# Designs tried in a protein design run: peptides against a protein of PDB entry 6IDX. Part 205

Target 1, 380 residues: chain A of PDB entry 6IDX
Amino acid sequence: KELAKLSADVTFATEFINMDGIIVLTRLVESGTKLLSHYSEMLAFTLTAFLELMDHGIVSWDMVSITFIKQIAGYVSQPMVDVSILQRSLAILESMVLNSQSLYQKIAEEITVGQLISHLQVSNQEIQTYAIALINALFLKAPEDKRQDMANAFAQKHLRSIILNHVIRGNRPIKTEMAHQLYVLQVLTFNLLEERMMTKMDPNDQAQRDIIFELRRIAFDAESDPSNAPGSGTEKRKAMYTKDYKMLGFTNHINPAMDFTQTPPGMLALDNMLYLAKVHQDTYIRIVLENSSREDKHECPFGRSAIELTKMLCEILQVGELPNEGRNDYHPMFFTHDRAFEELFGICIQLLNKTWKEMRATAEDFNKVMQVVREQITRA

## One batch from the design tools (peptide; made by RFdiffusion4, then SolubleMPNN)

Design b2_p21_3_s4 (from b2_p21_3, 12 letters changed)
Fold by OpenDDE base, seed 4:
Structure b2_p21_3_s4 (fold): chain B 380 residues (1-380), chain A 21 residues (1-21)
Amino acid sequence: as target 1 above (380 residues)
Amino acid sequence: SSLDERRMKLMRKRQEAVAKE
């Protein structure tokens, strides 16, 4: 106990480390010797002292043995009665993951996100916080190829449901630290959109062009009487498509693929449009047709609006940025929807369309509408 | 680094927890 307290002092820590004291602590953990009458208490203080000593940054985290990692991982994976050991073990694992890529690899082999879910189902918000913190650490340090797998594991309705039901909707007020960890989880998940946000459309890619054509089909062919025979010449079809792309509100009516060559938001805007068109088809059709039928210059250009809104949402959500330690703002929608970004887009595009009408906007007012919409989204 | 500030904040919280025990 006294050692754990003194280990917070940098002078003591320096002297103790110089005496190889930290090696003694690691060996105590590695031994797993339960023979002592006060083993649990001793272990809790040992882990505290170890954390405090390592936190001074005097000793590299890479000094820890595989046996030590396995013991600490064992304390997290086993149903332990001692909350104090569990809390410290989660904190040690978080610190190991954050401070060493080599330790991350070893820990990622020993612990799954699934095992950490059990620690979210407890009433202790501190345990929940450290469990989410460790998940966030693993997510942050994961290679890009593994981040998507982790996000898919998060996309499993189960983990988000558990966070929602046991953390967010828990009977206790969310502390600042938990709010921060929820924010971090949100940021790390939205950062997976960065690739799509930075992906330019290739105007020559037929598969990407087929998506734009599908947007047109969903908007306009659902009402077209089957009697318009496929036999109208290639030129009439091209002219028809140009009109349709104008009605869809693309900036480039001749080649709407060119509107998706700007990064950000690149292909992410097209993904959002396609999601809206497929998942919220009635909303999509309503927005497009309501504006396409207007001849009063008060039409809201859907295509342009969707692109600029996607860009704006990426800016608001700080897509591609690392989590800021001072922030604790999270969107509850992130935990309620499987495709939270696309659902947010679907809400915000309706808000944009409404705001456009309320302002009686024209194409010249576009930037003013976007500013008002930004303020509305950031105040919500 | 931001990681160092986070460590410092986490340390302070651990110190406060140990001081309450």
Scores: peptide ipSAE 0.021, ipTM 0.587, DockQ to the pose 0.060
Fold by OpenDDE base, seed 5:
Structure b2_p21_3_s4 (fold): chain B 380 residues (1-380), chain A 21 residues (1-21)
Amino acid sequence: as target 1 above (380 residues)
Amino acid sequence: SSLDERRMKLMRKRQEAVAKE
C-alpha cells in the first residue's frame, strides 16, 4: 500500500527502479501464487505500484515477460477476478499495447474483443472506460487487415448496442474519460473511410459508371411510365442522359465520373449518394426532383452538393487523422446506426437542401450555403 | 504527449482512490 503511494513520486521511483524494485513486482505477478493471505489486496497494490512506476517512462514496457502478459491477460479473461485487479489489468494491457508493437502482437493473441465486451456490461464506469480504452488501443495498433476485422466486429451490432445501452443510455453521467474513449472509438472507425475518400473514380470502370447510371435510374425512371418507346437513337439517349446528369446537379454533366476523380472525397461521395438512393429512396427522389423541376436559378445541385458535403463531413470528422486526446465530443448516431457516416450524410444533405431554399441560393451562393451548413453541423 | 497527460490524470485518480482506501 505504501509502495503504491510512493511509486507516484519520481525520486522514489528512480531509486526503486535502480534497486530492481520493478523486477520484484513483475515476479510477484508472474508467480500467480494465490496461496498468500490477502493475495487479492496485495496484487491490487502490486499492479498499482507497477503502473505508477512504469508511467514515469524510466523503464521500457518491453521489459515485461510473456508470463507477465499472460497473467495480466488472464485477469481480464477470467470472470471471477476482483474489480480492483481487473481495472488495473485493463490499464496495464492498454499501456502495453500503446507503447509496444511487440506487446500488441502478444496481447492480441491472448485476448479478444469479445472478452472485453463482457466488461462493458457492468455498472462500473471505470471498468467500462478501461475496456473501451483497451479496445481503442488494439484498434489503433492493429495492422490494416486486422483493423478492418475489428471494425467489422464493431459493426457487429453487439458492441455498438452494448455501448449504447450500458454506457451512453446508462443512468450515470458520462465522465470526461469515457467521453474521450467514445470519441477515440468514433475517430478510429471513421478513419476506415480514408481508403474510399482517397480512391479516385476510374472513368473506364463500367461498374462505377453503372452506379452513376443507377442514381439517374432511381431519380428519373421510377416516374416514367414504360410507354416512352426505346426508339430514340444512341445520340438522343446520350443527350437525354446529359440532361439527366445536369438535373442531378453534377458539375461535369457530360461525364459525371470526372466529379469523383478529385480526392478527397473520391468514391466515398458516390457511396453516400448510392446509399441515400437505395436506403432513403423517397428522400433522394424528393431532393432530386424538387430541384430538377425548377426552371429558376435556385436549383440546388445535388451531385455537387453531395460531393462537397462528403468532403466537409470528412474534414469535420477528421477522417485520416489520429484522435486528439483533448477531445471528448462523440456523435450518438455513431452508436445507433450500422452505417453512421452514410446516415449522417443523409441528414446533412437534407439540411443542406433546406438551407439552400431558406437562403434562396443560386449557384454563386454555393460556398456561402456550405459555410452555413458547416456551422449548423458543428453546433449540433 | 496527450497520452502522457491522460496517463497523468489517470494516475492522479488512482492515487486518489488509493488514498481513500
Scores: peptide ipSAE 0.021, ipTM 0.593, DockQ to the pose 0.055
Fold by OpenDDE base, seed 3:
Structure b2_p21_3_s4 (fold): chain B 380 residues (1-380), chain A 21 residues (1-21)
Amino acid sequence: as target 1 above (380 residues)
Amino acid sequence: SSLDERRMKLMRKRQEAVAKE
């Protein structure tokens, strides 16, 4: 107990480390000997002293043995461990993962996200916080292939459901530390959109062009019987499509694919539009038709608006940025929806369309509308 | 440095908790 307290002092820590004191602490953990009187208390203080000593940054985290890692991982994976030991063990693993890629690899072999999810089902918010912090550390340090595995639809759904039910909907106020870990998890999850955000549309890719054509079909041909064979590709048909793409509010009415060559938001904007058109078809058709029937210069250009909104959402959500240590703001919808980004887009595009009408905006007011919408989204 | 400061803050809270026990 006294050692754990004194280990916070840098002068004491330096002298203790110079006497190989940290090696003695690691060997106590490695021994795993439950035969000592007050073993749990002694171990809790040992782990505290170890953390305090390592937090001075004097000793590399790579000094720890595989046996030490296995013991600490064992305290996290075992169902009946003292809460004090579990809390410190989670924090040690988090620190190991964050400070060493070599330790990350070893820890990722010893523990699963499923084991960490079990620690979210407890009434102790500190345990929950350290469990999410370790999940976030593993997610942050994972190679891209392993991040995709962690981000699989089942693991994400289960993790989100557990966080929603046991953390967010808990009968306790969310502390700043937990709010920060929820923010970090949100940022790391939305960073998976970075690839699509930075993917340029290939205007020569027929499959990508067919998505734009499908957006047109859903908006304008939904009432037309599919039995009308695509008549001969006459100039009249190209002219008709140009009109339809104008009514959809694309900037390039001749070749809408060119609007998706800008990164950000690249293909992510097209993904959002297609999601809206397929999942919220009535909302999509309404937004498009309300603006396509107006020749009064007060039409809200859906295509342009959807692209710029997707870009703005990426900026607000900091897609591609590392989590900021000082932030604790998270969007609750992230934990309520499987496709939270696309659903957020669907809410925000309706807000944009409403705001455009309320402002009686024209194409010249576009940036002003976007600024007002940004303020509305960031205050919500 | 920011991670270290946060860890130090978290550790100080742990010390305060252990000191109250």
Scores: peptide ipSAE 0.021, ipTM 0.578, DockQ to the pose 0.055
Fold by OpenDDE base, seed 2:
Structure b2_p21_3_s4 (fold): chain B 380 residues (1-380), chain A 21 residues (1-21)
Amino acid sequence: as target 1 above (380 residues)
Amino acid sequence: SSLDERRMKLMRKRQEAVAKE
């Protein structure tokens, strides 16, 4: 106990480390000597002292033995461990994962995300926080291949459901540290959108062009009288499509594919538009038709708006950026829906369309509308 | 990296919280 308290002092820590004190603490953990009276209390103080000493950054985390790692991982993976030991063990594993890629590899073999999810089902918010923090550390340090698998495991309705039900909807106020871990998890998950955000549309890719045709079809072919026989010549069809692309609010009415060559938001904007059109078809059609039937120059250009909104959402969500210390802003929707980004887009595009109408905006007001919408999104 | 330093600072704050309990 006194050692744990004194270990917070850098002068004491330096002297104790110089006396090989950390090695003694690691050996106490490695020995697993359950025969000592008050073993659990002694172990909790040992782990506290170890953490405090290692936090000074004087000793490399790579100094720890595989036996030590296995003991600490054992306290996290085994049932019926003392809460104080579990908390410190989670914190040690988090620190190991964050500070050493070699330790990450060893820890990723000893523990599973499933075992960490069990620690989210407890009423202790500190245990929950350290469990999410360790999950975030593992996700952050995972190789790209494993990161997608972990993200798919986070897309496993189970982790999000557990966080939603036991953390977010818990009867306890969310502490700042938990809010930070939820923010980190959100950022790491939305960073998976970076690939699509940075993918340029190929105007020659027929499959990508077919998505734009599908957007047109969903918007306009539902109203097209069957009398528009497929037999009007290729030029009339091209002219018809140019009109449709203008009504859809694309910047390039001749070749809408060119609007998706800018990165960011690249293909991610097209993904959002297609999701809206397929999943929220009535909302999509309403937004398009309300603006396509206007001749008053107050038309909201859907295509341009969708692209710029996708870009704005990527900026707000910091897609492709690493989590910032001190931020604790997270979107509860992230935990309620599998396609949370696309659903957020669907809400925000409706907000944009409403704001455009309320402002009586024209194409010249576009940037001003986007600024107002940004303020509305960031204050929500 | 500046990110690792920020992470280490966050770890310190957590360790201080655990040590005060």
Scores: peptide ipSAE 0.019, ipTM 0.585, DockQ to the pose 0.065

Design b2_p21_4_s1 (from b2_p21_4, 12 letters changed)
Fold by OpenDDE base, seed 1:
Structure b2_p21_4_s1 (fold): chain B 380 residues (1-380), chain A 21 residues (1-21)
Amino acid sequence: as target 1 above (380 residues)
Amino acid sequence: SLFEKRMKKQRKLQEEVAKER
């Protein structure tokens, strides 16, 4: 207990470290010797002293043994661990993950995001905060190939639902530190959209062109049996498609793929359009047909609007920005749905279409409508 | 609190680690 207090002092820490004091503390953890009276209390103070000593930055985190890592991970994965030990163990794991790629690799083998879910289902907001902080650390240190797996783990209805129900909708006010960790988790999740946002459509990729064709099919052929395989596109069919792409509100009616070559928003706009068309088909068809049936200059170009709205949402949500230490603004809405960005797009495209009608806008008013919609979204 | 002081340090470290990405 006194060691844990004294370890916060830099002078004491320096002297204690010079006497190999940290090595002694690590060996106490490694031994796992439950034989001592008040073991849990002594271990909690040992872990406190270790953290305070390591916080001086005098000793590298890479000094810790694999046995130490396994013991700490064990305190996080085992049921019925003392709350004081659990809290300190989560904090140690977070620090190890953040400070060392080699420790990250070892820890990522010993613990899963699924095991951290149990620590979100508690009334202690500090434990919940450290659990999310550890998830964020694992996400931050994950190699590029594993980032999508972390995203998928977050998109898992279970983790999202638990954060929503036990953290955000908990019976306690969200403290600043929890709000910051939720913000970081949100930023890291949105940064996964950056790849799609920066992906240019290849106009020669048939699979990508087939998505645009599927948008046309859903809008105009919804009653036609899918049994009409895209037979050899006769010139008449190509001319028909050009008309349909105009009615869909693409800028390039001949080759709509060209509208997705600008980054941002690149392919992310097409993903949003396809999501709307498949998941909210009635809303999509309504928006397209209401504007395609207009012979007046007041048609809202859906394709152009969807692209520019996707870009605007990326700007508003700061997609691709790094986590900032000073921010704590998170959107609870992003924890309500696994595809919350696409759902937000679906709400905002309806708002855009409504605002366009209310303004009696023409194609010349496009930028003015987008400005009004931006103001509406940023005030909500 | 000790918790807030620690989490404040960790926020800085998270930002630094994010910049190294």
Scores: peptide ipSAE 0.540, ipTM 0.955, DockQ to the pose 0.838
Fold by OpenDDE base, seed 4:
Structure b2_p21_4_s1 (fold): chain B 380 residues (1-380), chain A 21 residues (1-21)
Amino acid sequence: as target 1 above (380 residues)
Amino acid sequence: SLFEKRMKKQRKLQEEVAKER
């Protein structure tokens, strides 16, 4: 206890470290010897002293053994650990992950996000905060190839649901530190969209063209009896598709793929359109057909609107921005659905279409409509 | 609190780590 208090002093810490005191503390953890009277209390103070000593930055985190890591990970993975030990163990793991890529690799083998979810189902908000902080640390240190694996849809769906139900909708006020960690988690989740936002469509990629063709098919062939496909020649088909792409509201009616070469929003806009068309097919078809049947110049160009709306949503949500230490603003809505961005897009595209009609907008009013929609989204 | 002091340090470290990415 006294050591843990004194370890906060840099002068004491320096002297204690010079006497190999930190090595003694690590060996106490490594030994796992439960034979001492008040072992749990002693261990809690040992871990406190270790953290306070390491917080001075005098000793590299890489000094810790694999046995130490396994012991600390063991305290986090075991169901019957003292709360005081658990809290300090989570804090140690977070610090190890953040400070060392080598330690991250070792910890990522010993600890799963699934194990950390159990620590979100507790009443102690400090434990919940450290659990989210450790998840955030793991996401931050994850190599690009593993970031998506951490985003395994089911684990994220479960994590999201647990955070929503046990943290956000909990009977306790969200403290500033928890709000910050939820903000960081949200930023890191939105950063998964950045790749798609910055991916240009290849106008020559047939698979990507087939997605645009699928959007056309869903909009126009879903109501057409398959019997009336006239066997008319390839040129009439090309002319028909150009008309359909105009009715879909693409800027480039001849090659809609060119509309997705702008980054941002790149392929993310196409992903949103495809999600809307597949998951909310009736809404998609309604929006497209309501505008495609208009001859009054008041048609809302769906394709252009969807692209610019996707870009606007990326700007509003700050997609690709780094976590800021001073921010604590998070959107609870993003914890309600696994495809929350695409669902938000689906809500906002309906709002845009409504606003366009209410304003009696033409193509010349496009930017004015987008500004009104931005104001509506940012006030909601 | 000790918790708040630690979490404040960790927020800075998270931001630093994010900038190194």
Scores: peptide ipSAE 0.547, ipTM 0.956, DockQ to the pose 0.852
Fold by OpenDDE base, seed 5:
Structure b2_p21_4_s1 (fold): chain B 380 residues (1-380), chain A 21 residues (1-21)
Amino acid sequence: as target 1 above (380 residues)
Amino acid sequence: SLFEKRMKKQRKLQEEVAKER
């Protein structure tokens, strides 16, 4: 206890480190000797002293042994660990992951996000905070090829649901540190959309063109009796599709694929449209048909609106921005659904369509409608 | 608290690590 308190002093830390004091502390952890009287209390103070000493930045985190890592990981993975040891072990793992790529690799082999979920179900907000901080650290240090796996782990209904129910909707006020870690997790999750946001549609990719055709099919062929297939002329079909793409509100009626070549929002806009069309089909059809049947210049161009709304949402959510140490603003809504961005898009496109009607907007009012919608979204 | 002091330090480190990506 006294050592843990003194370890916060840089002068003491320097002298203690020069006496190989950190090595002695690490060996105490490595020994795992549970037979000592007051072992849990002693270990908790040892881990505190270790953290405070390492916090001076005098010693590299790479000095820790694999045995030490395994012991610390073991304390996080074991169900019956003292709360004080667990908290310090999570903090040590977070620090190891953040400070060393080599330690990240070793820890990522020993600990799964699934094991960390159990530490979110507790009433101790500090443990919950360190568990999310460790998830964030693992996400930050993950190589690009593994970031999608971390995304999938976050998209696991379980992690999201647990954060929502046990952290966000918990009986305790969210402290600043928890709010920051939730913010970081959200930023890292939104950054997974960046790839799609910056992906240009290839107009020659048939699979991507088939998605646009599927949007047309869902909007116009779902209610049409298959019997009125007009005659087989390829030119009449192309002219028919051009009308359909105009009714869908694409800017390029001849080749809607060209509307998705601009980045941002690139393919992310098409992903949102397809999600709306498949998951919220009735809403999609309603929005498209209400505007396609208008003979007045007050049609809301769905395709253009969806693209610009996707871009706006990326701007509002700061997709592609790095986590900032000073921010703590997170959106609880993003923990309510696995595809929360697409669900937000689905809400916002309905809001846009409503706002367009209320304003009696024309195509010339488009930017003004988007500004009003931006204000509505940012106040919600 | 010791927790808040530590977490404040870790927030800085998270930002630094994010910038190095």
Scores: peptide ipSAE 0.541, ipTM 0.955, DockQ to the pose 0.865
Fold by OpenDDE base, seed 2:
Structure b2_p21_4_s1 (fold): chain B 380 residues (1-380), chain A 21 residues (1-21)
Amino acid sequence: as target 1 above (380 residues)
Amino acid sequence: SLFEKRMKKQRKLQEEVAKER
């Protein structure tokens, strides 16, 4: 206990490290000898002293043995561990992951996100915070090929549901440190949208063109009597599609693919439109048809609006920004759904369409409508 | 608290690691 307190002093830490004191502490952990009276208390103070000593940055984290790593990982994976040991073990693992790529690799083999989820179900908010911090550390240190797997593991309904129900909707106020770790997790999750946001549509890619065609099909062919046999010549079809793409509110009525060549928001806007059209089909059709039937120049250009709204949402949510140590603002809604960004888009596009009508906007008012919608979204 | 002091250091380290990525 006294050692753990003194280890926070840099002068004491330097002298203790010079006497191989850290090696002695690591050997105490490695021995696993439960034979000592008050082993749990002694171990908790040993781990505290170890953390405080390592926090001085005098000794490399790579000095730790594989046996030490396995013991610490063992304390996190075992169901019956003292809260004090568990908390310090999570903190040690987080520090090991953040400070060393070699330790990250070893730890990623010894622990799973599934094991860390169990530590989110506890009533101790400090344990919950360290569990999320360790998840964030694993996400940060994951190589690019594994980032998508980590992302998919976060997209697992289970982790989000547990965070939502046991952390966010918990019976206790969220402390600043937990709010920060939730913010970091959110930022890392939003950064997965960055790839799509920066992906230009290839107008020559048939699969991407087929998505635009599917948007047209969902809007217009679902109500068209199947008796309109596609027998009119290829030119009449092209002219028909140009009209349909105009009614959809694309800027380029001839080649809507060109509207998605600008990054941001690139293909992310098309992903949002397709999600709306497939998951919220009635809402999509209503928005498109209500504006397509207007001959009064008060038509809301859906395609253009969806692109600019996607860009605006990326700006508001700071997609592609790095985690900032000073921030603690997170959006609980992003833990409620697998596709929370696309759901937010679906809410905001309805708000935009409503605001457009209320303002009696024309195409010249487009930027004014977008400013009003931005203010509405940022105040919500 | 010891927890808050530690988490403050870890927040900074987490930001540094994010910048190296």
Scores: peptide ipSAE 0.542, ipTM 0.956, DockQ to the pose 0.854

